# Designs tried in a protein design run: peptides against a protein of PDB entry 3OAK. Part 32

Target 1, 145 residues: chain A of PDB entry 3OAK
Amino acid sequence: DDLEQYLDEKILRLKDEMNIAAQLDIDTLNKRIETGDTSLIAMQKVKLLPKVVSVLSKANLADTILDNNLLQSVRIWLEPLPDGSLPSFEIQKSLFAALNDLPVKTEHLKESGLGRVVIFYTKSKRVEAQLARLAEKLIAEWTRP

## One batch from the design tools (peptide; made by RFdiffusion4, then SolubleMPNN)

Design b1_p13_2_s3 (from b1_p13_2, 5 letters changed)
Fold by OpenDDE base, seed 1:
Structure b1_p13_2_s3 (fold): chain B 145 residues (1-145), chain A 13 residues (1-13)
Amino acid sequence: as target 1 above (145 residues)
Amino acid sequence: MSKELIEEAVKEY
């Protein structure tokens, strides 16, 4: 119906925006590596973060978020960057918090690759302890009987 | 190392 179509389009637009932001940040960091210009700062994901968190927090969008595999874009945002660094502390913290309230199922973890990335955060010594704990909490909830 | 950790997780999901 009209509402379902509207919600699908809303999520798909955000998914596209997230993917573009991630690629622009990757391009910036690759150029930084190539040129040695340390003044080049990747800011596109951070700028879009409030909108992402707002959408993920809306209960009425949960089914639409999961059905359209928005979690794939969330996974992309959490992946290590070209220089081996991780996304900003705020991105990690905000996304882990938002994910905690979604009814994520095994099929969503598989089709998005999110499960694999979150496990990475539980094992990496580069991750802040408090964020590793949040990642562990997610894994525990997703694997509960 | 990061890639290896992600690949290891594939076994669980």
Scores: peptide ipSAE 0.044, ipTM 0.718, DockQ to the pose 0.379
Fold by OpenDDE base, seed 3:
Structure b1_p13_2_s3 (fold): chain B 145 residues (1-145), chain A 13 residues (1-13)
Amino acid sequence: as target 1 above (145 residues)
Amino acid sequence: MSKELIEEAVKEY
């Protein structure tokens, strides 16, 4: 119906925006590595983060978010960057918090790859302790019998 | 998803 179509278009647009932001940041960091120009700073994901968090927090969008595999874009945002670093503390914190209340199922973890990246955050020594704890909570929730 | 299956996929990182 009209509402379902509207919500799908909204989420698919955000998904596209997230993917573009991720690629632009990757391009920036690759150029930084290539040129040594330390003035190049990746900021596209940080700029879009408030919108992402806002959408992820809307209960009426949960089904649309999961059905359209927006979690794939969330996974992309959490993956290590070209310089080996992790996304900003704020991105990690905000996304882990937002994921906590989503009714994520096994099928969503498989199609997005989100499960494996969150496990990575529970094991990595370069992750802040408080964020590792948030990641652990997600894994515990997703692996419940 | 089982934790074991998730952990196996972490090898990519």
Scores: peptide ipSAE 0.052, ipTM 0.745, DockQ to the pose 0.131
Fold by OpenDDE base, seed 2:
Structure b1_p13_2_s3 (fold): chain B 145 residues (1-145), chain A 13 residues (1-13)
Amino acid sequence: as target 1 above (145 residues)
Amino acid sequence: MSKELIEEAVKEY
């Protein structure tokens, strides 16, 4: 199936781009810590965020997203940064919103590790209350009887 | 997925 192959390649490319963006931001923040140069700002994920949100919002990509474990890259984007801080408010908000419409199953949570990071957002004092509530909604949906 | 199982992993963060 030509379309299926095209969609797989599209998602895998995005997955790679997301992973690269995450690593570049980590590198920037590590350098900021080492040098004390507060002008160093991690911006790669933020720059790529619109594309990520666009892809995650496409109903016709849902199966491809889940089958290719794009959620692993989403998990990576949500994990704490080198200085212990969390990704930007906008990244958190946008990803939680996008995840709400995906037909995520237990197997996807396990293979991506997304479940454990989202539950972290429901309990951490570092998380804004508004975003903790969004995370709680996801956990409730994923664990509903 | 069990919330309890997910919660156990929170200790890693």
Scores: peptide ipSAE 0.048, ipTM 0.740, DockQ to the pose 0.132
Fold by OpenDDE base, seed 5:
Parts: structure tokens; sequence; C-alpha cells
Structure b1_p13_2_s3 (fold): chain B 145 residues (1-145), chain A 13 residues (1-13)
């Protein structure tokens, strides 16, 4: 199936781009810690965010997203950074919003580790109340009997 | 996914 092949390649490319962006930001922040150069700003995820949100919002990509474990890259983007801080408010908000409409199942949470990180957002004192509520909504949906 | 199992994993962060 030509369309399925095209969509798989599209999602796998994005997954790779997301992982690269995350690693580049980690490298930047580690260098910032090592050198004390506060002019070093991690911006790769922020730059890619609009594309990520666009893809996650497309209903026709849902199966491809889930089948290719794109949620693993979403999890990576949500994890705490080297300095202990969290990704930007906009990244958190946008990703939580995008996750609401995906038909996420238990198997997807397990293979991606997304469940673990989202529950962290419901418990952490580092998280803004508004975003903690969004995380709670996701957990409630994913654990619904 | 079990909420309890997820919560136990929070300590890793």
Amino acid sequence: as target 1 above (145 residues)
Amino acid sequence: MSKELIEEAVKEY
C-alpha cells in the first residue's frame, strides 16, 4: 500500500527529528552547565513544535502515529532536562492538548513510557497547576475502566 | 495501564 508506506515514512522521519531535537537541546544544556555560559539556549524542540503539533492533530495519522511508537518521542520531549527543569510551558501545553484526541491504549503507554512521565506531571511541584490538570485529565482517560 | 504502577515509576524522576 503506497499510502501506508508514505505515512510510515513521514512519521518515522518526524520521530527521528524529534529525537535529534531533544538530544541537541540536552547537549546544549549540558554544555551550559559545564561552561556556565548562560547565552546557550536550547531551542531545537521549540522550533520543531509546530510540526509535531500539526502531525499529532491529524486524525488520518493516528494509526500510523501509534503503530510507529511516536509517543516514545513525545515522552522524551516531556522528560526533565539536565538542569532539573521541565520543557517550556508551550511544549507541555501543546503536547498535552494534542494527546487528548489520540486513541491511546495501554499497549502504547507501555511501549512508549508516556504513562510514567504524564503521571509525574500530576505529582511534581515543578509543574504549573494548569498543566497538572491537563495531565490529570489524560491519566483519567487512560485508566478509565 | 494501572495507575498504581505508573505512580510507582514517578520516583525515577
Scores: peptide ipSAE 0.045, ipTM 0.733, DockQ to the pose 0.137

Design b1_p13_2_s4 (from b1_p13_2, 4 letters changed)
Fold by OpenDDE base, seed 2:
Structure b1_p13_2_s4 (fold): chain B 145 residues (1-145), chain A 13 residues (1-13)
Amino acid sequence: as target 1 above (145 residues)
Amino acid sequence: MPQELIEEAVREA
């Protein structure tokens, strides 16, 4: 119906915006590496983060989020950056928190690749202990009987 | 979560 179509389009637009933000940050960091200009800061994901969190927190959008594989873009946002660093503390914290309230199923984890990435956060020595614990909580929820 | 995803993630971490 009209509402379903509207919600699909809304999520797909956000998905596109997220992917663009990720690529722009990658471009910025690649240029930083290339030029040595330490004043270049990747800020596109951080700028868009409030909108992402807002959408992920809406219960009425859960089905649309999952059906349109928005979690793939969430996974992309969590991947390591060109300089080998991880996304900002704020991005990690906000996304892990938002994921806790989504009814994520096995099919969504497979489709998005999110499961593998979150498990990485439980094992990596580069991850802050606080965030590793949040990742562990997600894994525990997703692997429950 | 599928066991294969867990095993793969552990290897990559």
Scores: peptide ipSAE 0.031, ipTM 0.679, DockQ to the pose 0.197
Fold by OpenDDE base, seed 4:
Structure b1_p13_2_s4 (fold): chain B 145 residues (1-145), chain A 13 residues (1-13)
Amino acid sequence: as target 1 above (145 residues)
Amino acid sequence: MPQELIEEAVREA
């Protein structure tokens, strides 16, 4: 199936781009910590965020997203940074919003590790109240009887 | 969601 192949390649490319962006930001922040150079700002994820949100919002990509474990890269983007901080408010908000519309199942949560990370956001004092509520909404949906 | 994931997340929070 040509369409399926095209969509797989599209998602796998995005997955790679997301992973690269995350690593570049980690490298930047590690260097910032090492050198004390506060002019070093991690911006790679923020730059790529619009593309990520666009892809996650498309219903026709849902199966491809889930089948290729793109949620693993979403999980990576949500993990704490080297300095212990969390990704930007905008990244959290946008990803939580996008996740609401995906037909995420238990198997996807397990293979991606996303479940444990989102639960973290419901419990951590480092998270803004507004975003904690968004995370709680996701957990409620994923744990619905 | 598996209980194991919940417990792990709480521990990490």
Scores: peptide ipSAE 0.033, ipTM 0.704, DockQ to the pose 0.175
Fold by OpenDDE base, seed 5:
Structure b1_p13_2_s4 (fold): chain B 145 residues (1-145), chain A 13 residues (1-13)
Amino acid sequence: as target 1 above (145 residues)
Amino acid sequence: MPQELIEEAVREA
């Protein structure tokens, strides 16, 4: 119906915005590496983060979020950057927190690739202990009988 | 979570 269509469009627009933000940050960092211009700062994801968190926190959007594979964009945001670094502490923290409130199922993990990335955060020594614990909490929830 | 995803993640970490 009209509401479902509206919600789909809302999530799909956000998904597109997230993907664009990620690519712009990648482009910025690649250019930074290429040119050595340290004034180039990747900030697109950080700027969009409040909107992402707001949407992920809406219970009435959960089905739409999962059905439209927004978690793929969440996964993209969590992947290592061109210089090998991880996304900002705030991005990690906010996304891990938001993911706890979603009824994520196996099918969503498969189609998004999110499971593999979150497990990475439980294993990597580059991840802050606090955030590794949040990742572990997600894995525990997703693997519970 | 599928075991294969866990195994892949372990290899990538």
Scores: peptide ipSAE 0.032, ipTM 0.694, DockQ to the pose 0.201
Fold by OpenDDE base, seed 3:
Structure b1_p13_2_s4 (fold): chain B 145 residues (1-145), chain A 13 residues (1-13)
Amino acid sequence: as target 1 above (145 residues)
Amino acid sequence: MPQELIEEAVREA
């Protein structure tokens, strides 16, 4: 199926781009810590975020997104950074919103580790209340019978 | 989500 192959390639490319962006930001922050150069700012995920949100919002890509474990890259983007900080407010908000419209199943949560990270956001005192509520909404949806 | 995964998440949080 030509369409299926095309969609797989599209998602796998994005997955790769997301992973690269995350690593580049980690490298930047590690260098910032090592050198004390406060001019170093991690911006790669923020720059790619609009594309990520666009793809996650496409109904026709849902199966491809889930089948190719793009949620693993989403999980990576949500994990704490080397300096102990969380990803930007905008990244959290956008990803939590986008995840609400995906038909995420148990197998996808296990495969990606996303469930563990989102639960973290419901418990952490340093997470903005608005975002904690979004995380709670996801957990409620994923755990409902 | 399986209870076991939730428990793991709580422990890791």
Scores: peptide ipSAE 0.030, ipTM 0.679, DockQ to the pose 0.163

Design b1_p13_3_s1 (from b1_p13_3 with E1M E6K A12S)
Fold by OpenDDE base, seed 5:
Structure b1_p13_3_s1 (fold): chain B 145 residues (1-145), chain A 13 residues (1-13)
Amino acid sequence: as target 1 above (145 residues)
Amino acid sequence: MDEIAKEILEESK
């Protein structure tokens, strides 16, 4: 119906925006590495984060989020950056918190690759202990019988 | 990492 179509388009637009933000940050950091210009700061994801969190927190959007594989873009946002660093603490914390309230199923983890990335966060020595615990909580919820 | 992730996801089914 009209509402369903509207919600699909809303999520697909956000998905595109997220992917663009991620790529712009990657481009910025690659340029930083190539030029040595430490004034180049990747800020696109951080700027878009409030909108992402807002959408992920809306219960009426859960089905649309999962059906349109928005979690693939969430996965992309969580992946290590070209300089080997991880996304900002705020991005990690906000996304893990938002994911905790979504009815994520195994099929969504597989089609998005999100499960693999979150497992990485449970094992990485570069991840803050607080965030590693959040990642572990998600994995526990997703793998419970 | 991929193999471990796959194993965990399969166990969660």
Scores: peptide ipSAE 0.041, ipTM 0.697, DockQ to the pose 0.067
Fold by OpenDDE base, seed 1:
Structure b1_p13_3_s1 (fold): chain B 145 residues (1-145), chain A 13 residues (1-13)
Amino acid sequence: as target 1 above (145 residues)
Amino acid sequence: MDEIAKEILEESK
């Protein structure tokens, strides 16, 4: 199916772009630690965020998103950075909001590792209360009978 | 953390 192939390629390209953005930010922060140059700012994920949110919000892409494990890249974006800090408030908020509208199943949580990371956000003292609440909402939805 | 996550996910089946 031409449409299915097109959608798969679209999601896989985004997945690659997300992974690259995450690695570039990690490289920037590692260099910042090594050199002490505080002018180095990690901005690649923030720059790509609007595109990520746009794709995650499209209902017709839900199956393709889940089948291609795009949630693995979402998990990567939510993981702590080399200096121990968390991704920006905007990234956390936008991703948690987008995840609320996806029909995420247990198998997707396991294959992506997203469930474990979101649980972290419900427990961490470094997370803003507003975002911890969003994480709790997701966990509740994913664990309901 | 991993053990807790596994328990939650298994209960979600």
Scores: peptide ipSAE 0.041, ipTM 0.699, DockQ to the pose 0.066
Fold by OpenDDE base, seed 4:
Structure b1_p13_3_s1 (fold): chain B 145 residues (1-145), chain A 13 residues (1-13)
Amino acid sequence: as target 1 above (145 residues)
Amino acid sequence: MDEIAKEILEESK
């Protein structure tokens, strides 16, 4: 199916872009730590966030998103950074919101590791209360009988 | 990360 192939390629490209953005931010922060250059700001994920949100919000892409394990890249984006900080508030908020509308199943959580990360957000003292509640909502949905 | 989280989620389903 031409459409399916097109959508797969679209999602896989985004997945690559997300992974690259994450790595670039990691590199930036590692260099910031190493050099003490406080002018180094990790902005790659933030720059790409609108595109990510746009894709995640499209109902017609849900199957493609899940089938191609884009959630792995979402998980990567949510992981703590080299300096111990978490991704920006907006990244967390946007991703949690988008995840609420996806029909995430157990298999997707397993293959992406997303569940483990989201549980982290329910427990971490570094997470804003508002976002912890969003994470809790996700966990509740994913663990519902 | 919580290493037990994945297991918990799996057990819940």
Scores: peptide ipSAE 0.048, ipTM 0.714, DockQ to the pose 0.071
Fold by OpenDDE base, seed 2:
Structure b1_p13_3_s1 (fold): chain B 145 residues (1-145), chain A 13 residues (1-13)
Amino acid sequence: as target 1 above (145 residues)
Amino acid sequence: MDEIAKEILEESK
């Protein structure tokens, strides 16, 4: 129906925006590596984060989020950057919090690759202890009998 | 989550 179509388009637009933001940040960091210009800061994901969090937090969008594999873009945002660093503390914290409230199922983990990435956050020495605990909470939720 | 998800995640650890 009209509402379903509207919601699908909304989520697909956000998915595209997230992917673009991720690529722009990658481009910025690659340029930083190439030029040595330490003033180059990757900010596109951070700028878009409030919108992402707003969408992920809406219960009425949960099915649309999951059906359109928005979690793939969430996974992309959580992946290590070209310089080997991880996304900002705020991005990690916000996404882990948002994921905690989504009714994630097996099929969503498979099609997004999210599970493997979150497990990485439970094991990496580069992750802040607070965020590792949030990742552990997600894994516990996803592995419950 | 179901046992399939559990297995996938365990294999990823």
Scores: peptide ipSAE 0.039, ipTM 0.689, DockQ to the pose 0.064

Design b1_p13_3_s2 (from b1_p13_3, 4 letters changed)
Fold by OpenDDE base, seed 2:
Structure b1_p13_3_s2 (fold): chain B 145 residues (1-145), chain A 13 residues (1-13)
Amino acid sequence: as target 1 above (145 residues)
Amino acid sequence: SEEIAKEILEESK
């Protein structure tokens, strides 16, 4: 119906915006590496983060989020950057918190690749202990009997 | 479960 179509389009637009933001940050960091210009700061994901969190927190959007594989874009946002660093503490914390309230199923994890990335956060020495614990909580929920 | 853990490590092709 009209509402379903509207919600699909809304999520697909956000998915596109997230992917663009990720690529722009990658481009910025690659240029930073190339030029040595330390004034170049990747801020596109951070700028879009409030909108992402807002959408992920809406219960009425859960089905649309999962059906349209928005979690793939969440996974992309969590991947290591060109300089080997991880996304900002704030991005990690906000996304892990948002994921905790979504009815994520195994099929969504496989479709998005999110499961493997979150497991990485449970094991990486580069991850803050607080965030590693959040990642562990997610894995525990997703692997429960 | 271990089975679910294994499955979430896989990705759709």
Scores: peptide ipSAE 0.118, ipTM 0.748, DockQ to the pose 0.113
Fold by OpenDDE base, seed 4:
Structure b1_p13_3_s2 (fold): chain B 145 residues (1-145), chain A 13 residues (1-13)
Amino acid sequence: as target 1 above (145 residues)
Amino acid sequence: SEEIAKEILEESK
């Protein structure tokens, strides 16, 4: 199927872009820690966020997103940074919102590790209360009988 | 459910 192939390639490209953005931000922050240069700011994920949100919000891409384990990259984006901080408020908020509308199944959570990360957000003191509630909502949906 | 919760807390390598 030409359309399916096109969509797969689209999602896989985004997945790669997301992983690169995450690594670049990690590199930036590691360099910031190493050099003490506070002018170094990790902005790659933030720059790519609109594209990520756009893709995650499209219902016609849901199957492709899940089948290609894009949620693994979402998980990576949500992981703590080298300095111990969390991704920006907007990244967290946008991703949690987008996840609410995806038909995420247990298998997707296992293969991506997203479940464990979202659980972290329900427990962490570093997370804003508003976002912790969003994380809790996701967990409730994913674990409901 | 607890079973689902256990499953989502595991990662497949």
Scores: peptide ipSAE 0.118, ipTM 0.746, DockQ to the pose 0.113
Fold by OpenDDE base, seed 5:
Structure b1_p13_3_s2 (fold): chain B 145 residues (1-145), chain A 13 residues (1-13)
Amino acid sequence: as target 1 above (145 residues)
Amino acid sequence: SEEIAKEILEESK
């Protein structure tokens, strides 16, 4: 119906925006590496983060989020950057928190690749202990008997 | 479970 279509379009637009933001930041950092211009700062994901968090926190969007594989874009946002660094602490924290409230199923994890990335966060020594614990909490929930 | 954990390690392409 009209509501379902509206919600679907909303999530698909956000998914596109997230993917664009990620690519723009990658491009910026690659250029920074190539040119040595330290004034080049990747900020697109940070700028979009409040909107992402807002959407992920809405219960009425959960089905639409999962059905449209928005978690793939979440996974992309969590992947290491060209310089090997991870996304900002705030991005990690906000996304992990938001994921805790979604009824994520195994099929969504496989479709998005999010499970593998979150497992990475449980193992990486580059991740803050606080965030590693959040990642572990997610894995525990997703692998519960 | 371990089985679910194994499935999580797989991703669809």
Scores: peptide ipSAE 0.117, ipTM 0.749, DockQ to the pose 0.115
Fold by OpenDDE base, seed 1:
Structure b1_p13_3_s2 (fold): chain B 145 residues (1-145), chain A 13 residues (1-13)
Amino acid sequence: as target 1 above (145 residues)
Amino acid sequence: SEEIAKEILEESK
């Protein structure tokens, strides 16, 4: 119906915005590496984060979020950057918190690749301890019988 | 479970 279509379009637009933000940050950091210009700062994901968190927190969008594989874009945002660094502490914290309230199923983890990335966060020595614990909590919930 | 863990490690893009 009209509402379903509206929600689908909203989520798909956000998905595009997230993917663009991720790519722009990658481009910025690649240019920084190539030119040595340390004034180049990747901020596109951080700027978009409040909107992402707002959408992920809305219960009425849960089905639309999962059906349209928005979690793939969440996975992309969590992947290491060109310089090997991880996304900002705030991005990690906000996304892990938001994921905790979503009814994520195995099929969503498989189609998005999110499961593997979150497992990475449970094992990486580069991740802050409190965020590693949040990631571990998610994995425990997703792998329970 | 172990079975679920294996499943989430399988990516289907």
Scores: peptide ipSAE 0.115, ipTM 0.750, DockQ to the pose 0.112; fails the geometry check

Design b1_p13_3_s3 (from b1_p13_3, 4 letters changed)
Fold by OpenDDE base, seed 3:
Structure b1_p13_3_s3 (fold): chain B 145 residues (1-145), chain A 13 residues (1-13)
Amino acid sequence: as target 1 above (145 residues)
Amino acid sequence: MDEIYKEILEKAK
């Protein structure tokens, strides 16, 4: 189907862009640590965030998103950074909001590793209370019998 | 790496 192929390609392109953005930010922060150059700021994910949010919010893309394991890239974006910090509050807020509206199943959690990182957000004392509660909600939903 | 996240990943193996 032409439409299905188009949607798959669209999501796969976004997935690639997300992975590149994440790696660029990691590289920037590692260089910052190695050189001590405090002018180095990781902003690639933040720059791409509006596009990510736009795609994740489309109900008609849900199956394509899940089938192509875009959640793996979401997991990567949520992971702690090389300097020990967390991604920006805006990234956390936006992604958790998007996850709350996706029909995520156990198989998607397994292939993406998303469950582990969301559990992390329920345990970390550095996470804002509102997001910790949302993380707990998601875990509860995903572990329902 | 964050110690809490490291522990989670290790337990998942």
Scores: peptide ipSAE 0.504, ipTM 0.915, DockQ to the pose 0.212
Fold by OpenDDE base, seed 2:
Structure b1_p13_3_s3 (fold): chain B 145 residues (1-145), chain A 13 residues (1-13)
Amino acid sequence: as target 1 above (145 residues)
Amino acid sequence: MDEIYKEILEKAK
């Protein structure tokens, strides 16, 4: 119906914005590595984060989020960056909190690749303990027999 | 790329 179409379009636009923000930050960090210019700071994801959190927190958007594979963009935002660093603690914390409240199913994990990146957060020694524990919780829930 | 993540992705192939 009209509402469903409207919501789909909103989520798809956000997905596009997230992907663009991720790529711009990657480009910035690659340039920082290449030039050594430490004044280059990747800020696009951080700037967009409030909008992402707002959308992910709305229960009435859960189906639309999952059906449109927005989790693929969430996965991209969580992946290690070109210099090997992780996204900001705030991005990690916000996204993991949002994931904890979504009814994620196996099919969503497969089509997004989210499972593999969350497993990474359970293994990396550079991840804050509280987020590693939350990642473990998610993996346990998603792999429940 | 992070070495741990690289290994995870490689094992998934």
Scores: peptide ipSAE 0.505, ipTM 0.915, DockQ to the pose 0.213
Fold by OpenDDE base, seed 5:
Structure b1_p13_3_s3 (fold): chain B 145 residues (1-145), chain A 13 residues (1-13)
Amino acid sequence: as target 1 above (145 residues)
Amino acid sequence: MDEIYKEILEKAK
């Protein structure tokens, strides 16, 4: 129906925006590595984060979010960056908080690759303890019998 | 790419 179509288009548009933001930040950091220009700062994801958080927090969008594999874009946003750094603390914190309230199922983890990156956050020494604990909590919830 | 993440991805294949 009209509402379903509207919501699908909304989520797919956000997914595209997220993927673009991630790629732009990757490009910026790769250029920073190549040129040594430390003034190059990756800001695209940070700029889009409020919109992402707003959408992910809406219960009425949960099915649309999961059905359209928006979690793939969430996974991309959480992945380590070319310069070896992680996404900003704010991005990590916001996304893990949002994930905690989504009814994520095994099929969503498989199609998005989200499980692998969250496992990474349980293992990396560069992740703050509080976020590592959140990652562990999510893994425990997703692996319930 | 982060070495730990790379290893995770490789083991998953």
Scores: peptide ipSAE 0.480, ipTM 0.909, DockQ to the pose 0.211
Fold by OpenDDE base, seed 1:
Structure b1_p13_3_s3 (fold): chain B 145 residues (1-145), chain A 13 residues (1-13)
Amino acid sequence: as target 1 above (145 residues)
Amino acid sequence: MDEIYKEILEKAK
């Protein structure tokens, strides 16, 4: 099926781009810590965010997103950074909103590790209250019998 | 790494 192959390739390309963006930001922040150069700013994920949100919002891509474990890259984007800081508020807000509309199943959570990072967002005192509440909502939905 | 997240990952092992 030509369409299915096209969609798979599209998602896999985005997954790669997301992983690269995350690593570049990590490298930037590690260098910032090492050198003390506060002019070094990690912006790669923020720059790519509109494209990520656009893809995650498309209902016709849901199966492709889940089957290709794009949620692993979403998990990576949500993880704490080397300096202990969290990704930008906009990244958190956008990704949690997108997750709320995806038909995530137990197998996807295990494959991606997403469940553990979302639990983190329910426990961290550095997370904004509105996002902590949304994280709790997701956990409740994902753990339903 | 964040201490809370580290603990979550360790418990999941």
Scores: peptide ipSAE 0.506, ipTM 0.915, DockQ to the pose 0.211

